# Peptides against a protein of PDB entry 7RZF: the designs that were tried, part 187

Target 1, 358 residues: chain A of PDB entry 7RZF
Amino acid sequence: PFQEEHLKQLYKIVPIKDIRNLYVTFPIPDLQKYYKSNPGHYLGHLIGHEGPGSLLSELKSKGWVNTLVGGQKEGARGFMFFIINVDLTEEGLLHVEDIILHMFQYIQKLRAEGPQEWVFQECKDLNAVAFRFKDKERPRGYTSKIAGILHYYPLEEVLTAEYLLEEFRPDLIEMVLDKLRPENVRVAIVSKSFEGKTDRTEEWYGTQYKQEAIPDEVIKKWQNADLNGKFKLPTKNEFIPTNFEILPLEKEATPYPALIKDTAMSKLWFKQDDKFFLPKACLNFEFFSPFAYVDPLHCNMAYLYLELLKDSLNEYAYAAELAGLSYDLQNTIYGMYLSVKGYNDKQPILLKKIIEKM
Target 2, 358 residues: chain A of PDB entry 7RZF as posed
Amino acid sequence: PFQEEHLKQLYKIVPIKDIRNLYVTFPIPDLQKYYKSNPGHYLGHLIGHEGPGSLLSELKSKGWVNTLVGGQKEGARGFMFFIINVDLTEEGLLHVEDIILHMFQYIQKLRAEGPQEWVFQELKDLNAVAFRFKDKERPRGYTSKIAGILHYYPLEEVLTAEYLLEEFRPDLIEMVLDKLRPENVRVAIVSKSFEGKTDRTEEWYGTQYKQEAIPDEVIKKWQNADLNGKFKLPTKNEFIPTNFEILPLEKEATPYPALIKDTAMSKLWFKQDDKFFLPKANLNFEFFSPFAYVDPLHSNMAYLYLELLKDSLNEYAYAAELAGLSYDLQNTIYGMYLSVKGYNDKQPILLKKIIEKM

## One batch from the design tools (peptide; made by RFdiffusion4, then SolubleMPNN)

Design b2_p20_2_s3 (from b2_p20_2, 9 letters changed)
Fold by OpenDDE base, seed 5:
Structure b2_p20_2_s3 (fold): chain B 358 residues (1-358), chain A 20 residues (1-20)
Amino acid sequence: as target 1 above (358 residues)
Amino acid sequence: DLVRLLLELIKEEQEKLEKK
């Protein structure tokens, strides 16, 4: 157990590489026995979310961070850590206190909203998809992983324990949230800017660092984190596949794309998958415009249009990615190219969203 | 690797403190 003397600490670490990172860490109880509910994963999903109203979205809008990861990590026996890790901009390095304030504002939002069963269900569904289509890991890696898992899980559950969520436990989610408090925080800042300002050296790697107590006034500031109206829970991910049916190979399946529609305005080629047998599809659209590349003005307008379109679709990008869908938009010499790839079940939904923004 | 390092540092500090 962390003694009070080890809490509220700030570590300034000198990296070998030119990186700027912030690690906000919280000691939490060992949650391994609660793998069926996995409250740390639930919280990591929300805290690490990249959609509108997320912690990352707000911090990016301020120009302070580039990326954010949230989740639980194993510690020593009897405890774990919950870690929020962000990649800092140069400006963000100057605003670490404010970044952490925003983290606590988001955590306070999660407390205010309470545990959401629909979010748990979404995590469950995402994990089920990941499990079902897990690429066969290389045998060596798989065996080593299984051997490690056997120490923690019943043999019958070893294969599924990491992916199978079965129990919604709001009490455990609240329990973990209660540990995500300023009085329980350990902060590490990684930056070359601390070079020559350190007084300790790590024994294993020779990493130079300085340890300082976080001032009580700063802790109090974080304890008084209000609800920031910019933070919102994510909307339901509409792109999560639920139908995984693989259609039988047609008798007339061609080894190459066949022209199945030919009209004055469109041509359609189709090839059925005869190799992978996955419930996935690739939709590729090429749009031809006689105004494409007519002159520099039209070229620039087409470019700007696509940039604006991409920006308008950014709200869906993360949700689509989580659900195993992706899209790509490119300018071509003849007009525009659109690609939609991934699980076929919800591709029409994503395609509709794209078209609605066009 | 860096997170592991931080965790190891945290662990080592904890172990040193538990031994005092």
Scores: peptide ipSAE 0.028, ipTM 0.603, DockQ to the pose 0.046; fails the geometry check
Fold by OpenDDE base, seed 3:
Structure b2_p20_2_s3 (fold): chain B 358 residues (1-358), chain A 20 residues (1-20)
Amino acid sequence: as target 1 above (358 residues)
Amino acid sequence: DLVRLLLELIKEEQEKLEKK
């Protein structure tokens, strides 16, 4: 749908709000018919990943980017966009060409590794969790959404089509990856720094912008993006729940926490959920140390310890979050507080990882 | 209008980022 003249364009856009954003966009075929495989979701999951060896991790390490989102977006009739959107730091605004180079290096890594069925399976499992526990949408919004999707999905699949992945299609993943090339790129930079440097005004919103062709030299630099050894595929997410069994309420269940273990070194309190009936749990641990707040030095050491512990757990934070798990670590006047929340199935795995780092 | 489409996409993505 896009003519060659519409590709390799740079848009410098003046926002109303004080924001700095980069949008790297690629026109792609209409993939709506491939909803059962959703190759754009697969790629969005990897490109938008926040774990070690991810695109975001590297760009954050350079101080150029705060956040990153990757995924497909509906376009006009007959095509879509794949978009990589980043929140730029002030420094990142000066390194847009290099940021985009890193994007193409990551994309090149994805080409080199090829489609991974296990990654598709993780996406499938994550979507299944999201579908199973989705909140009911507001009736009007839900009705409008259903009405819209009825044009694309069989009636029997309308309720599940957005979530249910069924078919691993490596060919379609490769097809989309083949569209994520410098020769097919449209770049938009959004920054107030372009104020007074624009020559066009958008007709609908009055947005001021400048359009420029991306120099052939820059395109060529991106085309020659080498494999960057810092980029790696994510490891398997160990935290994705698979067991959603809800145990029946015990006959002796108390409305308050009951002491179930009492030892010289520990007390354990338990309360069964009698209200929500979700396969979720909240684990709260309070650690007591007589040394935690003895003096300012010990207080600072306890603080530093916790910061180091948090840093050591960063590799799991994103994977846990994706799987609907969270943890919190805080200093207390008596020592340390740990909380683990979310789906109960894989909480022991996360807890074990936390303990191993302590 | 390709510019409009891009701006709409940008707006939608900004709204998503604000919700996260």
Scores: peptide ipSAE 0.032, ipTM 0.730, DockQ to the pose 0.448
Fold by OpenDDE base, seed 2:
Structure b2_p20_2_s3 (fold): chain B 358 residues (1-358), chain A 20 residues (1-20)
Amino acid sequence: as target 1 above (358 residues)
Amino acid sequence: DLVRLLLELIKEEQEKLEKK
């Protein structure tokens, strides 16, 4: 367990590589016994969310952060860490205090909204997808992993324990949130800009660093983090697949796409998967317009249209990606190309969203 | 020990980012 002297510390670290990272870390209790509810995963999902109203969205809008990861990590015996890690821009390196303020504003929003059972259900469903389609590991790697897991899980649950969420425990979510406070923070800033400004060297790797106490005034600023109206909980992810049924191969299945619809306005080709046997589909649409490339003005208009369309769809991009869906939009010499790929179950929903923005 | 642990965690995360 961390003593008070180990809390509220700032570490300025010189990296070997030219990277700029911020690590905001919180010591938390050992949550391994709560694997069925996994409150740290719930919080990591929200804090690490990339959708509208997320922490990352706001920090990107300010040009301070490129990427954000939130989650629990193994610590030493009897405790874990909750870590928020961000990739800093050059400008973001100058605004670390403000970045951390925004982190605490988002955490305060999570406290204000309270634990959401629907978010837990989404995490459960996403984990179910991940488990079902887990890549086959080589036996040696798999056995080593299982051996490690046996230290933490009952033998009967070893295969599923990492993925199976069973219990919604709002009390445990709140307990972890109560540990995510400024008085419990350890901050590490990683930047080459600290070269020649360090006074300590780590004994094992020779990493140069400086350790400082975070000023009480800064801690108080973070403690007084208000509700920022820009932060919102994510909307429900409509794209998470729930049906994984693989349709039987038709007796007359062709090895090439067959024309199944032919009209004056549309042609449709279909090929059933005869190789992979996954609940996935690829939808490809080519739109033809006589005006798309008639002159430079129309070309520019078509380009602008597509850029605006892409921008309007950004709100769905992350949710689709999390659910194993992707889309692509491209200008063609004849008009536009649209591709939708991934799990077939919710592709119609994504396609509808795209069409509604067109 | 606590500083070392933090530095090790940072190192591990940096290595993961490089593999992506």
Scores: peptide ipSAE 0.031, ipTM 0.724, DockQ to the pose 0.407
Fold by OpenDDE base, seed 1:
Structure b2_p20_2_s3 (fold): chain B 358 residues (1-358), chain A 20 residues (1-20)
Amino acid sequence: as target 1 above (358 residues)
Amino acid sequence: DLVRLLLELIKEEQEKLEKK
């Protein structure tokens, strides 16, 4: 439906709020019929990845972008959009062309590597976890969502269709990836810096904007995006839970934490969950050091140590979060506090990673 | 209209930010 005249357009939009956003949008075919393979989700997972070698990691390293989201959105009847949305820094607003170049470099990397079945399997596993442990939505929101889904899915699959990936379709991934090209791009930049520089007003909301064609030279630069060696596919997410066994409540289970280990160097309290019955655990560690608060120097050193430790763990933070794990590290007046929360199955792996960096 | 869609998306994002 998009004629060539509607492509390669740049929109400069004045927001009401002081926000800086970039939207890079690509018209794509309607993928609803391919819900079992969901190639747009596969691409959104990779493009929106936050780990080492990701698009976001590179853009953050340059100080241009704070956050990045990639994925498909519903369009009008018969087409969808793939959208890459970033939160721009003040500096990033000056480097939009280069940001988009990096997007196309990452997309080119995805083309070069080709579809990866293991990545699809991770998406499948993550979605299965999300489905299995979906928080009870408010009834009204749930009903509205189900009603919407009924238009697209067989009744038998309505409850699962949004979450369950069943078919690895590399051909469809490549098909969508082929639509993510500079010749098919529409760019929107949202910034107050465009105030007084617009020539159009949107009829529905009164939003002021300017529309202009992206110069052919810029399109060519993006078309000639090389393989940037900084971009890499993510490593396998080792934190994805696979065991969801809930242990039976012990007969001696107490409503409060019980001291189960008491030594000169450690005390351990344990409480079994008697309320939620989820395959989740909370591990809390308090480390005591006689040196932590002896003087201002030691206090500052302890602070610096934790900041460095947190930085060293950043490579795991996103993968853990995706897998429903979290950790927290804090300075205390007596030393350090560590917490690990989420699905219990892979908590030992995350804990080991933390300890190895300590 | 693709412009309208973009503007709607931007509005939705702005509204989400207001609710936080």
Scores: peptide ipSAE 0.033, ipTM 0.736, DockQ to the pose 0.306; fails the geometry check

Design b2_p20_2_s4 (from b2_p20_2, 10 letters changed)
Fold by OpenDDE base, seed 3:
Structure b2_p20_2_s4 (fold): chain B 358 residues (1-358), chain A 20 residues (1-20)
Amino acid sequence: as target 1 above (358 residues)
Amino acid sequence: DVVRLLLEIIKEEEEKLKKA
């Protein structure tokens, strides 16, 4: 276990590449035995969420962070780390203390709300989808991976243990969340801006770094992190597929799209999948407007319209992506193009959301 | 070495961010 002397430390690290990263790390107990509940995955899902009211959404709105990842990582024998990693903007590099304050405000929000069984169920369902449709791993990599995990899992569970959640354990979620405190924090900042400002060299990689204690005043500031009203739990992900039925190939299925609807205002072509046999569909819409490219003004208005439409749909983008759905909106010389792709089960929901914003 | 472990974690995360 980490001794107190190893906690509340700041590492300023010089990268080889021009990157700006912040790593906020917490020593946590070894959670390997709790793989059926995976409390670190639950917390990683929420802390790493990209939807409205998320930690990332707020930090992006301030111009401090581009990306955020949260989750557990293997440590040494008998412990793990929980890590929050962010890609910093140049401005974010100047606001690291405030970024970490927002992290603790979000963590405090999670404490206040408590463990949510519906969030666990969504994680379970998402993992089940990922397991069901996982790509075939290369045999050598697969065998090496299995050999490694056999030390941690029963043989009968080794193929599923990484994906299938079985047990909702709010007690373990709270236990991990209780380790995510300022008194347990280790911070690493990775930036070329520390070049020539380091006093140590790591022996294995030759990485230049400086280690310093985080001031007690800063720790206290983080300990006093209040609830920030901008932070909210995610809404339920309505796009998670539950039906994976594949319809049989029709006897008259054509190798090319067939016209199935022809009206004065619309034509619809359909092609059944005859190759992949996945519960997925691609919906493509071309909208024609005589006004779209009449003049530069109308062209610019059409462009601005789609940018506003995309912005208005941003609240669904991440939830759709997590559920294996995507959409694309583009201007065309004739009007606009819409594409909806992914699992077919919830495509009508996403399409409805898009249409309601149009 | 606590620093080495941190650097290993950083490298692993950098590789994941490139694949995402």
Scores: peptide ipSAE 0.033, ipTM 0.739, DockQ to the pose 0.449
Fold by OpenDDE base, seed 5:
Structure b2_p20_2_s4 (fold): chain B 358 residues (1-358), chain A 20 residues (1-20)
Amino acid sequence: as target 1 above (358 residues)
Amino acid sequence: DVVRLLLEIIKEEEEKLKKA
C-alpha cells in the first residue's frame, strides 16, 4: 500500500501529444477476489455516468471537461487503483482544484444515497448483454486472454468472470467509497503547458514531470465537500434490453426490402435479417417536407430545428448508448432523416422519446 | 516506483487514444 508520503501528491506531466488530461487516483485494496460483485465497476458506472445530474454533465456545463472515465485499474501486487480521468478544456486546466472538488461532491452524494441494488442490477444486465453478444474474438487473442484469466479465476468461470455479476455487496461498495477520500488522493495533470516547468525525468519513458505535495488547505477544502444539489443519481435506464428472441426467418423472406405498406402519406419497407441473426433492428425514417428546401430561410430553420431536437434528446443519448441503442438525425434535401439502431426490444421506447421531442 | 505505475497508466491511455 502507498505510504502517507506517496499520498496527497500532485504530478504535473508533460505529454508527447497535445493533450490535457486530469487523473485523480485512489489506491484501493485488491478487489479481484470480489469479481462477482465488482464494486469498482458499480462506482465507475455512477462516477462515469453521462446523464443528467452526473459529474460529467456538470463539469461540461462549466466548460471544464469534455469526457470523463471512472473505474478500477490493476495496480501492483496487493492493491488496485480507482481512477477518475477527465479530458480537460483549456479553461478546465485552470480549474483543476474545482474539478476535483466536484468529484468529491459527487462521491459525497454517492455516500449519502448509499448503494442502490437497482443500479447493480442494471450493471448486471448490461454486462450480461455485453457477454451474450460479444463478438467472436480471434482465436489466438482469445486463447492468450483466457490463459491470463486462468491465473485469477476458476476454470468454470473463466469465460464469464469478466462479465457476470452475481452478488450485490453494498458493504464492498461502501468500503471502496471510503477509500475515495482527499487524504488518499494522487493527482496527475497532463499538459504541454508544463513544458520547461518540470524538475524530474522519469527513467523508463523519459517523461518530464514535476511532483508537488497538495497543500493541506486544498485537501481540507476537498474534505469539506458539501452536497451539490446539481448532482443526482441517474434514473433507471429504460433502454436495457430484456428480450433477445430472434424470430424465425419467414418462408417468404426477401433478400431485399419489400414494400409492406403503401399509403398516400407513407411507404414502409421491411427486410428480415437473414445473415446476422441478432436481436437487433435498424429503423430508418425519411420525412419529406415540401418546405424543407424552398428557400435559404427554410433550410436554416430546418437545420436549427434539428440541432434543437438533438440537444433535447441528449438526455437519452448516453442511456441509449449503454443499452446498445443509437439514433441519428440528419437534414436531407427533402426534409429529415431519422435512424434508430441496436437491440430491437427497447427501440420503441427510444423512438417514442424522440417523437415526444419532435 | 509509484510514479512509474502512474506513467504506465497514462501511456496506456494515450495508446488507446491513438487506436481510437
Scores: peptide ipSAE 0.033, ipTM 0.731, DockQ to the pose 0.393
Fold by OpenDDE base, seed 1:
Structure b2_p20_2_s4 (fold): chain B 358 residues (1-358), chain A 20 residues (1-20)
Amino acid sequence: as target 1 above (358 residues)
Amino acid sequence: DVVRLLLEIIKEEEEKLKKA
């Protein structure tokens, strides 16, 4: 459906809001029939990854991009789009060509490494977790989506189809990845800076835009994207829960936290969940230091320490979030507060990582 | 048709950002 004349196009779009966005889009085949393998989700997971060695990490390090999303979207009949969307900084708006070069460098890295079954398995496991707890965590949003899904999936699979990864299909991953090439690109830049520089108006919304062919020299630059040594595949996500056992309510369970340990240096309070019955826990730690708030100098040192600690934990933050774990670190008048929340199974691993950085 | 689809995608994303 996309003729060559529709490819390698740049759209400069004037937004209503003061936003700066870049959309790098690729026409891809209709992948709906491959929902059991979902190669677009695999690629979206990697391209949209936020960990060390990711595309976003590099673009953030340059101050060009704030956020990045990668994935497949439905198109018109018989095709889809793969879209990489970034929120641009003011500086990033000046470096769009280089941002896209980095996208192609990352894509080239994915080609060089080839499809990874372990990454597929992590996607499968994450989706299984999301599916298993969808109704328990987000009851209100489920009904409206089912109606749309019924058009695409057999009735028996409708409930599972969005989340069910069953088949590792490296051939399909490679097929989609082969469509993510400069010769197949469509770029849209959204910025108020294009106001008064447009020559077209969209009929439906009145959006002002300009369409231009991307110069062949720029396409060639992107085609010659080398392997950038800064890009790496993510490490295995050690925080993905595998045990979802809910322990039975103890006979002596109190409606309030009970003091289960009392020592000169520590007090431990425990309350079993009697309401939600989820394989989740909240660990809260309050650290007391007599020096934390003695004077402004100590207060500032405690603040700086916590900021450095947070920075040192950034490598785990995204992986933990994907796995349904979160942590919070705060300065208090008496010292420091730490919380770890989410699925209980891998909380000890995250807690250990935090303690090792302390 | 292709421009429309892109603009629709952009608009949908803008609307999501309004609701967040």
Scores: peptide ipSAE 0.032, ipTM 0.722, DockQ to the pose 0.317; fails the geometry check
Fold by OpenDDE base, seed 4:
Structure b2_p20_2_s4 (fold): chain B 358 residues (1-358), chain A 20 residues (1-20)
Amino acid sequence: as target 1 above (358 residues)
Amino acid sequence: DVVRLLLEIIKEEEEKLKKA
């Protein structure tokens, strides 16, 4: 168990690789017994969210962070860690205190909003999708993974325990959230900029590091984290598939796309899946305009249009990705190409949103 | 060792980044 002397510590670590990472860690109780509710996953989903009003969105807008991951990790017997890990920019390395302040502002927002059952349901649905369509792992890796899991889960639940969310436990979410406080923080900064500035060497890996106490003034600053109005809970993910029905193969199914509609304004080709038998579709649209590339001005306008369109769709990108949907937009010499791929159930919703932004 | 545990976590994450 962590003693007070191990809390409120800053570790400056020299990496082997040229990386800049920040790890904000919190000791939390062992949550293994609560795998059916998985409160750490709920918090990791929100803290690690990439949509509008997310922690990452704000930190990225400031040019301080490239990526963010939040979640629980195994510790030693009787405790776990909740970790927020970010990839730092060069500028972000200079603003670590402010980055962590924003983390606590977001955590404070989560406290203010309280646990949301709809968010839990989304996590449940996403995990169910991930489980249902999990790629076949290599037998050796699969066996080794199962052997490890057998130490933690009943044999009958080993295959599903990582994915099954069954119980919404707001009390456990609040309990974990209560551990995510400045007084319980351990910070590690990983950067080559600490080379020659360390005074300790780790015995196992030879990692050079310096340990410092975080000043009380800094802890107090984080404790007084206000509600930042830029932070918002995500909106409901409209792209999460719920229908996984696979239509039977048509008797006249062709191995190649067949022209099923031919009009003056449009041609439609269709090919049914005859190989994968997944509830997925790939929608490809080619738009032809005689004006798209007629001259340099039109080319630049077409480019700018597509960049603006992509920017306007960025709010949906993460939610679509989480739901197993993707889109692609490209300029072509004849106009524009649009592709929508993934689970077919909610593709019409994504397509509609794209068209509404066009 | 509390430091070791943190470094192990960091190392595991670095290894994941190598495989991606």
Scores: peptide ipSAE 0.032, ipTM 0.739, DockQ to the pose 0.344

